Peptides against a protein of PDB entry 2ODG. Designs and how they scored, part 6

Target 1, 89 residues: chain A of PDB entry 2ODG
Amino acid sequence: MTTSQKHRDFVAEPMGEKPVGSLAGIGEVLGKKLEERGFDKAYVVLGQFLVLKKDEDLFREWLKDTCGANAKQSRDCFGCLREWCDAFL

## One batch from the design tools (peptide; aimed at target 1 G38 Q48)

Design b1_p11_3_s1 (made by RFdiffusion4, then SolubleMPNN; from b1_p11_3, 8 letters changed)
Fold by OpenDDE base, seed 2:
Structure b1_p11_3_s1 (fold): chain B 89 residues (1-89), chain A 11 residues (1-11)
Amino acid sequence: as target 1 above (89 residues)
Amino acid sequence: SKLAQEELEKL
């Protein structure tokens, strides 16, 4: 599926201290909800992604339950982390 | 997520 520029910008470089809102699929609303739950940096969400062993269904369900992400948002976020890991992990 | 929590507990 076609990716966004936001996705491409994220997967192209080490994520460092990028905020959670830098993740594809995570806008201002979802980002604030994630931050309130302790996920203030993209690397914290990456941590959850890895703890779930990169399982798409588990991660997308978690994201939905944690911040209310819809199917597209969770798909975009998962794809963003998957491709980042393929490049850098 | 119940399933996600179960997977976390296994680790």
Scores: peptide ipSAE 0.065, ipTM 0.725, DockQ to the pose 0.149
OpenDDE base, seeds 1, 3, 4, 5: peptide ipSAE 0.062, 0.054, 0.057, 0.059; ipTM 0.725, 0.714, 0.718, 0.720

Design b1_p11_3_s2 (made by RFdiffusion4, then SolubleMPNN; from b1_p11_3, 8 letters changed)
Fold by OpenDDE base, seed 1:
Structure b1_p11_3_s2 (fold): chain B 89 residues (1-89), chain A 11 residues (1-11)
Amino acid sequence: as target 1 above (89 residues)
Amino acid sequence: SSLAEKSLKEL
């Protein structure tokens, strides 16, 4: 799988206070929907990812149900968090 | 699933 520059920028450094929109696959539309649901920071979505034990199907379904992410968006977001965790967790 | 029940969606 090829990755975006947005993905590479996210996985290259500690997450800190990065907004939810910094996650690969999360654009302006999905970011606003996530923020409205209380997921304003990338680390809050990371929390959900970890609560689901990094399960791809569960996380991608959650993301779809929560903000309407399509298959590519949820795949990109999952891959972004997985690779960040591999580097920093 | 029990894992799905732990969703933070209800924030």
Scores: peptide ipSAE 0.063, ipTM 0.713, DockQ to the pose 0.170
OpenDDE base, seeds 2, 3, 4, 5: peptide ipSAE 0.051, 0.041, 0.055, 0.044; ipTM 0.710, 0.684, 0.718, 0.678

Design b1_p11_3_s3 (made by RFdiffusion4, then SolubleMPNN; from b1_p11_3, 6 letters changed)
Fold by OpenDDE base, seed 4:
Structure b1_p11_3_s3 (fold): chain B 89 residues (1-89), chain A 11 residues (1-11)
Amino acid sequence: as target 1 above (89 residues)
Amino acid sequence: SAKAQEELDAL
């Protein structure tokens, strides 16, 4: 599958203090919901991704349950974190 | 920007 420019921008460099909304698949609505749950930075969502041992089904289910992400949004977010980890972790 | 539009489209 092709990726978005947002995905490419995220996976190209260290995560640093990037906001949660910088993750592919996470827009203003989902980002605000994640922030309200304490996931204000992309690295906090990365932490959850790692706690779930990079399991796609578990992560995507968590994201759906936490902020209401649909299948495409959760897939894009998962892919974004997976590829970032492959490059930098 | 394209990024802003993607964020909007992604909700």
Scores: peptide ipSAE 0.383, ipTM 0.861, DockQ to the pose 0.034
OpenDDE base, seeds 1, 2, 3, 5: peptide ipSAE 0.334, 0.328, 0.324, 0.321; ipTM 0.846, 0.841, 0.840, 0.840

Design b1_p11_3_s4 (made by RFdiffusion4, then SolubleMPNN; from b1_p11_3, 7 letters changed)
Fold by OpenDDE base, seed 5:
Structure b1_p11_3_s4 (fold): chain B 89 residues (1-89), chain A 11 residues (1-11)
Amino acid sequence: as target 1 above (89 residues)
Amino acid sequence: SEKAKEELEKL
């Protein structure tokens, strides 16, 4: 699968204090919904990804239930965190 | 998902 520049930018460096909207698949609409639920930073979503033991189905379902992400958005977000972890965790 | 919710509650 082809990745976006947004994905490549995210996985290229430590995420630090990056906002949740910096995650691939998370645009302004989904980002605001995540922030309203307390997921304001990318590292908070990373935390949930890790709590779910990097399980793709669980994470993507959680993301859908939490902010209404569609299949592509959840796939992009999952892939973004997976590849970031492979590089930095 | 109940499982996902349960995992989140561990935080």
Scores: peptide ipSAE 0.108, ipTM 0.769, DockQ to the pose 0.215
OpenDDE base, seeds 1, 2, 3, 4: peptide ipSAE 0.099, 0.104, 0.106, 0.097; ipTM 0.766, 0.772, 0.770, 0.766

Design b1_p11_4 (made by RFdiffusion4)
Pose (drawn by RFdiffusion4):
Structure b1_p11_4 (pose): chain A 89 residues (1-89), chain P 11 residues (1-11)
Amino acid sequence: as target 1 above (89 residues)
Amino acid sequence: SPITTLLLEET
């Protein structure tokens, strides 16, 4: 899983108020769609993950249906958001 | 809260 340094950096320090495009697997294009959907910050998107009880199928369907992210990009967010929770939740 | 409402609407 050749995730960018952002994945390790994200689960290495608190998220603070970093932009949603900062989450691994969410590019600038995808960050824009989620932003238009009311997720201007990454901690709002992490909240969606927590609401879905880490249901990978629901999460992937939600992210894909919400912005059109591919099955590949959604995997990065799941492990990225999930691993952050493992160190932080 | 507004964020909770947003998350529930999006679910």

Design b1_p11_4_s1 (made by RFdiffusion4, then SolubleMPNN; from b1_p11_4, 6 letters changed)
Fold by OpenDDE base, seed 2:
Order: structure tokens, then sequence, then C-alpha cells
Structure b1_p11_4_s1 (fold): chain B 89 residues (1-89), chain A 11 residues (1-11)
């Protein structure tokens, strides 16, 4: 699949203190919901991604359950973290 | 659930 510029911007560099909303697939609505649940930084979501052993189904289900992400949003977010990890972990 | 188990183990 093609990727967004948002995805490319995220995977191109260390994520540092980037907000959760910097993740592909995470817009203002989902970002706010994630922040309300304690996921204010992208690296906190990365933590969940790693706890779930980078499993796509588990992560996407978690994201859906946590913030109501739809299939595209969860796929975009998963792909974003997967490719970031491939480059930097 | 599998998710709950993995999350619980990590804390």
Amino acid sequence: as target 1 above (89 residues)
Amino acid sequence: SEIEKLLKESV
C-alpha cells in the first residue's frame, strides 16, 4: 500500500517526544482519546506495540478497544510503528 | 483476553 506523508515523516527519524497524534492513522479525535487514557506520547503507544510483541492483530484490536480506531486507522498506525521499529530498534 | 494477559505481564 501507499503511505502518507505523515507516515513517512514519522518513520524517517527517532520519535523522541513526538505526541501521540504524530502517529499515522491517529488524528485529533483518536489522539485526544488516547491522551485521556494516558497515551500522550507516541513512545507510550510504541510501548504497547512492543508489549503485544509487534503482533498486528493484537495491536490493532487494542487500538480499536482503546480509542475506537477503525480498520484503516489501526492499519496505518500499526504500519507506522512497524516500519519505525524496523529502522530504529 | 490475550491482550489483557500480555498487558498484565508487562506491569
Scores: peptide ipSAE 0.153, ipTM 0.788, DockQ to the pose 0.169
OpenDDE base, seeds 1, 3, 4, 5: peptide ipSAE 0.148, 0.138, 0.131, 0.136; ipTM 0.779, 0.774, 0.770, 0.776

Design b1_p11_4_s2 (made by RFdiffusion4, then SolubleMPNN; from b1_p11_4, 6 letters changed)
Fold by OpenDDE base, seed 2:
Structure b1_p11_4_s2 (fold): chain B 89 residues (1-89), chain A 11 residues (1-11)
Amino acid sequence: as target 1 above (89 residues)
Amino acid sequence: SEIEKLLEESV
């Protein structure tokens, strides 16, 4: 599948202090829900992604349960973190 | 773009 510019912008560089809303698939609504749960920075979600051992099903299920992400949003977010890790981890 | 923003959040 094709990627969004948001995805490409995220995976192109170290994420540093980027907000959670910079993740592909995470807009303003989902971002606020994640922030309310303590996931204010993209690197905090990265941490969860790594704790789940980069497992797609587990991560996407977690994201759905945590902020209500649908299938496309969770797929986009997972793909964003996977490709970032492939480049920088 | 604005369209891309809408795609990132489907609702």
Scores: peptide ipSAE 0.234, ipTM 0.769, DockQ to the pose 0.030
OpenDDE base, seeds 1, 3, 4, 5: peptide ipSAE 0.215, 0.162, 0.212, 0.207; ipTM 0.769, 0.746, 0.764, 0.767

Design b1_p11_4_s3 (made by RFdiffusion4, then SolubleMPNN; from b1_p11_4, 7 letters changed)
Fold by OpenDDE base, seed 2:
Structure b1_p11_4_s3 (fold): chain B 89 residues (1-89), chain A 11 residues (1-11)
Amino acid sequence: as target 1 above (89 residues)
Amino acid sequence: SEIEELLEKSV
C-alpha cells in the first residue's frame, strides 16, 4: 500500500504535542469525536495503541468503536502509529 | 471483551 503525505509527515519526527488530527486516517470528523472522548493529542491515541499491545485487530476495532472509523481510516491510523513506533520506540 | 480487559489492566 502507498502512504499519504500526512502519514509520511507524522512518522518522520517525534510526535510531541501534535493534535489527534495529525494522525493519518483521522480527519476533522473523527478527530472531534476522539477529542470528545478524551483523546485530544496523538500521544493519547499512541497510549491506547500501546495498551492494546500494538495489536492491529484490537486497535482498529477500538478506533471504530470510539469514533466510527471505517476500514481505511483505521488501517491508515494503525499504520501511522506502527511505523512511528518502529522509528521512535 | 479483550479490549476492556486490556484497558482494565492498564488503569
Scores: peptide ipSAE 0.093, ipTM 0.737, DockQ to the pose 0.167
OpenDDE base, seeds 1, 3, 4, 5: peptide ipSAE 0.092, 0.086, 0.086, 0.087; ipTM 0.736, 0.732, 0.733, 0.734

Design b1_p11_4_s4 (made by RFdiffusion4, then SolubleMPNN; from b1_p11_4, 7 letters changed)
Fold by OpenDDE base, seed 1:
Structure b1_p11_4_s4 (fold): chain B 89 residues (1-89), chain A 11 residues (1-11)
Amino acid sequence: as target 1 above (89 residues)
Amino acid sequence: SEIEELLKKSV
C-alpha cells in the first residue's frame, strides 16, 4: 500500500506534542471529535493503540466507535502509529 | 477524578 505525505511526515520524527490531527487519516472532523473525547494529542491515541496491544482490529474498531472513522481513515491511522512505533518505540 | 476519567478510556 502507498502512504501519504502526511503519514511520511509523522513517522519520520519523534511524536512529541503533535496534535491528534497530525495522525494520518485524522482530518479536521475526526480530530475535533477525538479532542472532545479527551484525545487531543497524538500520544494519547498512541496510548490507546498500545493499551490495545497494537491490535489492528481492536484499534480500528475503537477509532470508528470513538470518532466515526471510516475504513480508510482507520487504516491510515493504524498504519501511521504502527510505523511510528517500529521506528521509535 | 481526572485519572478515573482517563482510565475508563483504556481496555
Scores: peptide ipSAE 0.064, ipTM 0.683, DockQ to the pose 0.429
OpenDDE base, seeds 2, 3, 4, 5: peptide ipSAE 0.051, 0.049, 0.051, 0.050; ipTM 0.680, 0.676, 0.681, 0.679

Design b1_p11_5 (made by RFdiffusion4)
Pose (drawn by RFdiffusion4):
Order: structure tokens, then C-alpha cells, then sequence
Structure b1_p11_5 (pose): chain A 89 residues (1-89), chain P 11 residues (1-11)
């Protein structure tokens, strides 16, 4: 899972108020769609993950249906957001 | 509260 340094950096330090495009697997284009959907910050998107009880199928369907992220990009967000929770939740 | 409502609407 050749995730960018952002994946490790994200689960290495608190998220603070970093932009939603900062989450691994969410590019600038995808960050814009989520932003238009009311998720201007990454901690708002992490909240969606928590609401879905880490249901990978619901999360992937939600992210894909919400912005059109591919099955590949959604895997990065799931492990990225999940691993952050493992160190931080 | 606004974020909770947003998350629930999006779910």
C-alpha cells in the first residue's frame, strides 16, 4: 500500500484543523467534492467514519457515492482513518 | 450540532 508520506504523517501526529484534502486517498479534486458537501475540514470526514462504525462497505459506498472515489482511493482513506483511530481512538 | 446534523444527513 504505497500510501504517500501523508498516511504515516497523519497517523504520526494529531490532525488538528488540517484541510480535508489532507486525508490520505482524498486528492484535491475529491477534497473539493466533500467540501461542497459540508466537509471543509478533515475532522468532519473522520466523523463520518466514526458514524459508520468503521463499516468498510458502508464507508466505501458512502465516499464513492458521495464523490466518486475509486475502490483504490477509498482503501487508503479506510486504513488511513482507521489507523489514525487505532493510535488515537 | 451542525456537524452532527451534517453527518446524519450524509448517512
Amino acid sequence: as target 1 above (89 residues)
Amino acid sequence: AEIVELLLTET

Design b1_p11_5_s1 (made by RFdiffusion4, then SolubleMPNN; from b1_p11_5, 7 letters changed)
Fold by OpenDDE base, seed 2:
Structure b1_p11_5_s1 (fold): chain B 89 residues (1-89), chain A 11 residues (1-11)
Amino acid sequence: as target 1 above (89 residues)
Amino acid sequence: DEIEKLLKESV
């Protein structure tokens, strides 16, 4: 599948202190909801991704339940974290 | 709930 520039920008470099909204699939709406739940930085969502053992179904379900992400948004976010981890973890 | 289980196990 094709990826967005947002995805490419995220996976290309260390995550650092990037906000949660820098994750592919996470726009302003989802970002605010995640921040309200304590997920203000991308690395906090990464933490959840790792706790769920990088399982796609579990992570995407969690994201949906946590911020209302739809199928595309959760897919994009999962793919973003997966590819970042493949490069840097 | 598997997600809840995994979270509890990790804390």
Scores: peptide ipSAE 0.098, ipTM 0.735, DockQ to the pose 0.155
OpenDDE base, seeds 1, 3, 4, 5: peptide ipSAE 0.072, 0.090, 0.086, 0.079; ipTM 0.711, 0.725, 0.723, 0.721

Design b1_p11_5_s2 (made by RFdiffusion4, then SolubleMPNN; from b1_p11_5, 7 letters changed)
Fold by OpenDDE base, seed 1:
Structure b1_p11_5_s2 (fold): chain B 89 residues (1-89), chain A 11 residues (1-11)
Amino acid sequence: as target 1 above (89 residues)
Amino acid sequence: DEIEELIEKSV
């Protein structure tokens, strides 16, 4: 599958203080829901991704349960974090 | 894919 420009922009550089909404698959609606739960920065979601040991099913389930992400959104978000970690972690 | 990006931003 091809990636979005949003994905490419995210994985191309250090994450820094990027907001949660900079993650692929996370738009304004999901971003606000994540922020309300304390996941305001992309690196906080990265933390959850790492706590779940990069397990795709667990992470995507968590994302769905936390902000209501659908299958595509959770897949895009997972792929975004996976590729970022491969490049920078 | 700009359409995909717009979808990501919109939801």
Scores: peptide ipSAE 0.155, ipTM 0.725, DockQ to the pose 0.030
OpenDDE base, seeds 2, 3, 4, 5: peptide ipSAE 0.146, 0.111, 0.080, 0.065; ipTM 0.714, 0.718, 0.702, 0.694

Design b1_p11_5_s3 (made by RFdiffusion4, then SolubleMPNN; from b1_p11_5, 7 letters changed)
Fold by OpenDDE base, seed 1:
Structure b1_p11_5_s3 (fold): chain B 89 residues (1-89), chain A 11 residues (1-11)
Amino acid sequence: as target 1 above (89 residues)
Amino acid sequence: DEVEKLLLESV
C-alpha cells in the first residue's frame, strides 16, 4: 500500500503533543469528533491503540464507532500508528 | 466499550 505525505510526516518523528488531526486518515471532521470524545491528542489515540494490543480489527472498529471513520480512514490511521510504534516505541 | 471507558477515566 502507498502512503500519504501526512503519514510519512507523522511516522518520521516522535509525536509529542501533536493533535489528533495529525494522524493519517483523521481530517477535520473526524478530528473534531475524536476531540469531543476526549481524544484530542494523537498520543491519546495511541493509548487506545496500545490498550487494544495493536489489533487492527479492534482498533479500526473502535475508530469507526467513536468518530465514524470509514474503511480508508481507519486503515490509514491504523497504519500510521503501527509504523510510528515500529519506529519509536 | 469498557476498554474505552477505562482509558478515558484513567487519564
Scores: peptide ipSAE 0.046, ipTM 0.664, DockQ to the pose 0.157
OpenDDE base, seeds 2, 3, 4, 5: peptide ipSAE 0.042, 0.042, 0.043, 0.044; ipTM 0.681, 0.665, 0.671, 0.673

Design b1_p11_5_s4 (made by RFdiffusion4, then SolubleMPNN; from b1_p11_5, 7 letters changed)
Fold by OpenDDE base, seed 2:
Structure b1_p11_5_s4 (fold): chain B 89 residues (1-89), chain A 11 residues (1-11)
Amino acid sequence: as target 1 above (89 residues)
Amino acid sequence: SEIKELIEKSV
């Protein structure tokens, strides 16, 4: 699969205080829903990703259940965090 | 669910 520029921008550097909306697959709609659930920063979603042991199925299911992400959105978000972790964790 | 169990285990 090809990646978006948004993905590339995210995985290229430490995420710092980037908002949740900086994650690939997370647009304004999903971002707002995540923020309402307490996931305001990308690193909070990273925390959830790590709690779920980087498991793709578990994370994507969680994301779907939490903000209504569809298959592409959850795949993009998972891939974004996976590749970021490969580089920085 | 597996998700719930993992969350409860980690927190």
Scores: peptide ipSAE 0.043, ipTM 0.682, DockQ to the pose 0.155
OpenDDE base, seeds 1, 3, 4, 5: peptide ipSAE 0.037, 0.038, 0.037, 0.037; ipTM 0.665, 0.661, 0.662, 0.668

Design b1_p11_6 (made by RFdiffusion4)
Pose (drawn by RFdiffusion4):
Structure b1_p11_6 (pose): chain A 89 residues (1-89), chain P 11 residues (1-11)
Amino acid sequence: as target 1 above (89 residues)
Amino acid sequence: HLKALEEYLAS
């Protein structure tokens, strides 16, 4: 899973108020769609993951249906958000 | 933010 350094950096330090495009697997284009959907910050998107009880199928369907992210990009967010929770939740 | 809230509720 050749995730960018952002994946490791994200689960290596607190998220703070970093932009939603900062989450691994969310590019600038995808960050914009989520932003238009009311998720201007990454901690708002992590909240969606927590609401879905880490249901990978619901999460992927939600992200894909919400912005059109591919099955590949959604895997990065799941492990990225999930691993952050493992160190941080 | 209201749209995000709608997403949470729908979930």

Design b1_p11_6_s1 (made by RFdiffusion4, then SolubleMPNN; from b1_p11_6, 8 letters changed)
Fold by OpenDDE base, seed 2:
Structure b1_p11_6_s1 (fold): chain B 89 residues (1-89), chain A 11 residues (1-11)
Amino acid sequence: as target 1 above (89 residues)
Amino acid sequence: MEKAQESLEEL
């Protein structure tokens, strides 16, 4: 499936201290909601992704429940983290 | 078209 430039920019390099809003599928609205829940950095969401053992259904459900992400947003975010992990983890 | 999809990622 075709990816966004935001996705490509994220998966191309170590994420370091990138804000949660740098994740594909996570914009200003969802980013603020995630930050309010303690997920201020992309690596914190990565942590949750790893705790869920990279399970797509579990992660996407968690993201929906945590910040109200829709199907596309959760898919994009999951794909972003999956491909980043494939490259750097 | 791509820009419109990226706009959704910024929500």
Scores: peptide ipSAE 0.162, ipTM 0.736, DockQ to the pose 0.030
OpenDDE base, seeds 1, 3, 4, 5: peptide ipSAE 0.139, 0.147, 0.132, 0.146; ipTM 0.706, 0.713, 0.707, 0.726

Design b1_p11_6_s2 (made by RFdiffusion4, then SolubleMPNN; from b1_p11_6, 8 letters changed)
Fold by OpenDDE base, seed 1:
Parts: sequence; C-alpha cells; structure tokens
Structure b1_p11_6_s2 (fold): chain B 89 residues (1-89), chain A 11 residues (1-11)
Amino acid sequence: as target 1 above (89 residues)
Amino acid sequence: MEKAKESLEKL
C-alpha cells in the first residue's frame, strides 16, 4: 500500500517526544481521545504496541476500543509503528 | 470474538 507523507515523516527519524498525533492514522479526534487515556506521546502507544508483541490484530483492536479508530486509521497507525521499529528498534 | 489483550492503562 501507498504510505502518507505523515507516515514517512514519522518513520524517518527517532520519535523522541513526538505527540501521539504524530502517528499516521491519528488525527485530532483520535489523538485527543488517546491523550485523555494517558497515551499522550507516540512512545506510549509504542509501548502498547510492544506489550502486544507487535501483533497487528491485537493492536488494531486495542486502538479501536481505546479511541474509536476505524480500519484505515488503525492500519495506518500499526504500519507506522511497525516500520519505525524495523528501522530503529 | 474479542481476543485477549493487555493495556498499559492497567499496568
């Protein structure tokens, strides 16, 4: 699949203190909901991704349940974290 | 069917 520029910008460098909204698939609406649940930084969502052992189904289900992400949003977010980990972890 | 999952909210 074709990736977004947002995805490419995220996976190109260490994520540092980037906000959760920097993740591909996470816009203002989802970002706010994630922040309300304590997932304010991209690295906190990364933590959840890793706790779930990078399992796509589990992560996407979690994201849907946590912030209401749709299929595309969860797919984009998962792909963003997967590729970041492949590059930097 | 919901799969078993963990959440950092409960850690």
Scores: peptide ipSAE 0.084, ipTM 0.716, DockQ to the pose 0.179
OpenDDE base, seeds 2, 3, 4, 5: peptide ipSAE 0.073, 0.037, 0.068, 0.039; ipTM 0.730, 0.670, 0.719, 0.673

Design b1_p11_6_s3 (made by RFdiffusion4, then SolubleMPNN; from b1_p11_6, 8 letters changed)
Fold by OpenDDE base, seed 2:
Structure b1_p11_6_s3 (fold): chain B 89 residues (1-89), chain A 11 residues (1-11)
Amino acid sequence: as target 1 above (89 residues)
Amino acid sequence: MKKAQESLEKL
C-alpha cells in the first residue's frame, strides 16, 4: 500500500514527545477527540497498540470506538505504528 | 463488550 509523507516522517525517527496528531490517519478532528480521552501524545496511542498486542482488528476497532476513525484512518494509523515498531521496538 | 474495550479495562 502506498504511504503518505506523514507516515514516512513518523516512521523514520523515534517518536519522542510527538503529539497524537503526528500519527498517520489522525487529523485535527480525530486528534482532538483522542486528546479529550487522554491520548495526547503519540506514545500513549502506541501504549494502547502494544497492550492490544499489535492486533490489527482490535486496535482499529478501539480507534473507531474511541475517536470515530473510519476504515482508512484506522488503517493508516495502524500501519504507522506497526512500521514504527518494526524499526524501533 | 467489545474485545478492545475489555483489554483497556484490565489496565
Scores: peptide ipSAE 0.043, ipTM 0.704, DockQ to the pose 0.155
OpenDDE base, seeds 1, 3, 4, 5: peptide ipSAE 0.036, 0.033, 0.040, 0.037; ipTM 0.661, 0.637, 0.685, 0.666

Design b1_p11_6_s4 (made by RFdiffusion4, then SolubleMPNN; from b1_p11_6, 8 letters changed)
Fold by OpenDDE base, seed 3:
Structure b1_p11_6_s4 (fold): chain B 89 residues (1-89), chain A 11 residues (1-11)
Amino acid sequence: as target 1 above (89 residues)
Amino acid sequence: MEKAEESLKEL
């Protein structure tokens, strides 16, 4: 499978203060829902990803339950965080 | 292979 430019832009550099909407698979709709739940920055979602010990099924289920992400959105977001961690963590 | 779902609301 290929990645999006949004994914490549995210994994290419430290995430710093990037908003949650900078994550692959997270657009305006899901981003707003995540922000309303307190996940306003990409690093907060990274925190959840790490608390779940980088488990794909658990993270994708959490994302679905938290903001209504579909299978593609949750896969894209998981892959984005996984590859960022592989590069920078 | 994961189910391919459209994400029209995020475009």
Scores: peptide ipSAE 0.047, ipTM 0.598, DockQ to the pose 0.031
OpenDDE base, seeds 1, 2, 4, 5: peptide ipSAE 0.028, 0.035, 0.028, 0.035; ipTM 0.607, 0.595, 0.617, 0.597

Design b1_p11_7 (made by RFdiffusion4)
Pose (drawn by RFdiffusion4):
Structure b1_p11_7 (pose): chain A 89 residues (1-89), chain P 11 residues (1-11)
Amino acid sequence: as target 1 above (89 residues)
Amino acid sequence: SAIMELLLEST
């Protein structure tokens, strides 16, 4: 999983109020769509993950159906958001 | 509260 340094950096320090495009697997284009959907900050998107009880199928369907992220990009967000929770939740 | 409402609507 050749995730960018952002994946390790994200689960290495608190998220603070970093932009949603900062989450691994969410590019600038995808960050814009989630932003238009009311997720202007990454902690709002992490909240969606928590609401879905880490249901990978629901999460992937949600992200994909919400912005069109591919099955590949959604995997980065799941492990990225999940691993952050493992260190932080 | 508004964020929770957004998350639930989005689900």

Design b1_p11_7_s1 (made by RFdiffusion4, then SolubleMPNN; from b1_p11_7, 6 letters changed)
Fold by OpenDDE base, seed 2:
Structure b1_p11_7_s1 (fold): chain B 89 residues (1-89), chain A 11 residues (1-11)
Amino acid sequence: as target 1 above (89 residues)
Amino acid sequence: SEIEKLIKESV
């Protein structure tokens, strides 16, 4: 699948202190919900991604359960973190 | 759940 510019911007560089909303698939609505659950920075979601051993099904299920992400949103977010990890981990 | 198990094991 094609990627968004948001995805490309995220995977191109170390994520540093980027907010959770910088993740592909995470808009203002999902971002706010994630922040309310303690996931304020992208690196916190990265931590969860790693805890789940980079498993797509587990991560996407977690994201859905945590913030109500739909299939596209969870796929975009997963892909964003996967490709970032491929480059920087 | 599998998710809860993995989270618990990691902390």
Scores: peptide ipSAE 0.052, ipTM 0.701, DockQ to the pose 0.146
OpenDDE base, seeds 1, 3, 4, 5: peptide ipSAE 0.048, 0.047, 0.046, 0.050; ipTM 0.694, 0.689, 0.694, 0.695

Design b1_p11_7_s2 (made by RFdiffusion4, then SolubleMPNN; from b1_p11_7, 6 letters changed)
Fold by OpenDDE base, seed 1:
Structure b1_p11_7_s2 (fold): chain B 89 residues (1-89), chain A 11 residues (1-11)
Amino acid sequence: as target 1 above (89 residues)
Amino acid sequence: SEIQELILKNV
């Protein structure tokens, strides 16, 4: 699949303190909902991703249940974290 | 559910 520039920008460097909205697939609406649930930084979502053992189905279901992400949004977010981990973890 | 047992808790 073709990735977005947002994805490429995220996976290209250590994520540091980047906000949750920096994740591919996470726009303003989803970002706000995630922040309200305590997932304000990208690394907090990374934590959830890792706790779920990088399982795509579990993570995407979690994201959907947590902020209402649709299939594309959850796929983009999962792919973003997967590739970041492959590069830096 | 699997998710319920594995999700991060609010801090």
Scores: peptide ipSAE 0.055, ipTM 0.691, DockQ to the pose 0.229
OpenDDE base, seeds 2, 3, 4, 5: peptide ipSAE 0.047, 0.042, 0.041, 0.044; ipTM 0.670, 0.637, 0.635, 0.650

Design b1_p11_7_s3 (made by RFdiffusion4, then SolubleMPNN; from b1_p11_7, 6 letters changed)
Fold by OpenDDE base, seed 3:
Structure b1_p11_7_s3 (fold): chain B 89 residues (1-89), chain A 11 residues (1-11)
Amino acid sequence: as target 1 above (89 residues)
Amino acid sequence: SEIEELIKKSV
């Protein structure tokens, strides 16, 4: 599968204090919903990803339930975190 | 804890 430039920019460096909206698949609409639920930084969503033991189905379902992400958005976000972890974790 | 309430565990 091809990836977006947003994905490539995220996985290329340590995420530090990047906002949740820096994650691939997370635009302005989903980002605001995540922030309202306490997931304001990308590393907080990373935390959820890790607590779910990097399980794709569980994470994508959580993202859908939490902010209304569609299939593409949840896939892009999952892939972004998976590849970031492969590079830096 | 606040984190436990915020984060859904896989278990």
Scores: peptide ipSAE 0.229, ipTM 0.781, DockQ to the pose 0.408
OpenDDE base, seeds 1, 2, 4, 5: peptide ipSAE 0.158, 0.170, 0.152, 0.183; ipTM 0.740, 0.759, 0.739, 0.767

Design b1_p11_7_s4 (made by RFdiffusion4, then SolubleMPNN; from b1_p11_7, 8 letters changed)
Fold by OpenDDE base, seed 5:
Structure b1_p11_7_s4 (fold): chain B 89 residues (1-89), chain A 11 residues (1-11)
Amino acid sequence: as target 1 above (89 residues)
Amino acid sequence: DEVEKLIKESV
């Protein structure tokens, strides 16, 4: 599948202090919900991704349950973190 | 809930 420019921008460099909204699949609505739950930075979501052992089903379920992400949003976010980790972790 | 278990175990 093709990726978005947002995805490519995220996976191209160390994420540093990037806000959670920088993640592919995470727009303004989901970003605000994640922030309300304490996930204000992309690296906090990365932490959950790693705690879940990079498991796609577990991560996408977590994201859905945490902020209401739909299938496409969770897929995009998962792919974003997977490819970032492949490049930098 | 496997998600809940893994998150709790990591803390």
Scores: peptide ipSAE 0.078, ipTM 0.720, DockQ to the pose 0.187
OpenDDE base, seeds 1, 2, 3, 4: peptide ipSAE 0.070, 0.076, 0.069, 0.072; ipTM 0.710, 0.724, 0.713, 0.719

Design b1_p11_8 (made by RFdiffusion4)
Pose (drawn by RFdiffusion4):
Structure b1_p11_8 (pose): chain A 89 residues (1-89), chain P 11 residues (1-11)
Amino acid sequence: as target 1 above (89 residues)
Amino acid sequence: PAWEKFLAPTN
């Protein structure tokens, strides 16, 4: 999984109030859609992951149905958000 | 879709 340095940087230090486009697998275009959906911060999107009980199928369907992210981009967010939780939850 | 039952709060 050739995730950008952001994946390792994200699970290496607290997320703080970084923008939603900062989550691995969420690009600027996708960050905009989630932002329009009320997720102006990444910690709001991580909350959606927690609500879905880490259900990968529900999460991927949610992100894809919510913004159209491909099966590839959703995998980065799942492991990215999930690994952050492993170190941080 | 099943996921619509499980929405987190938003701003």

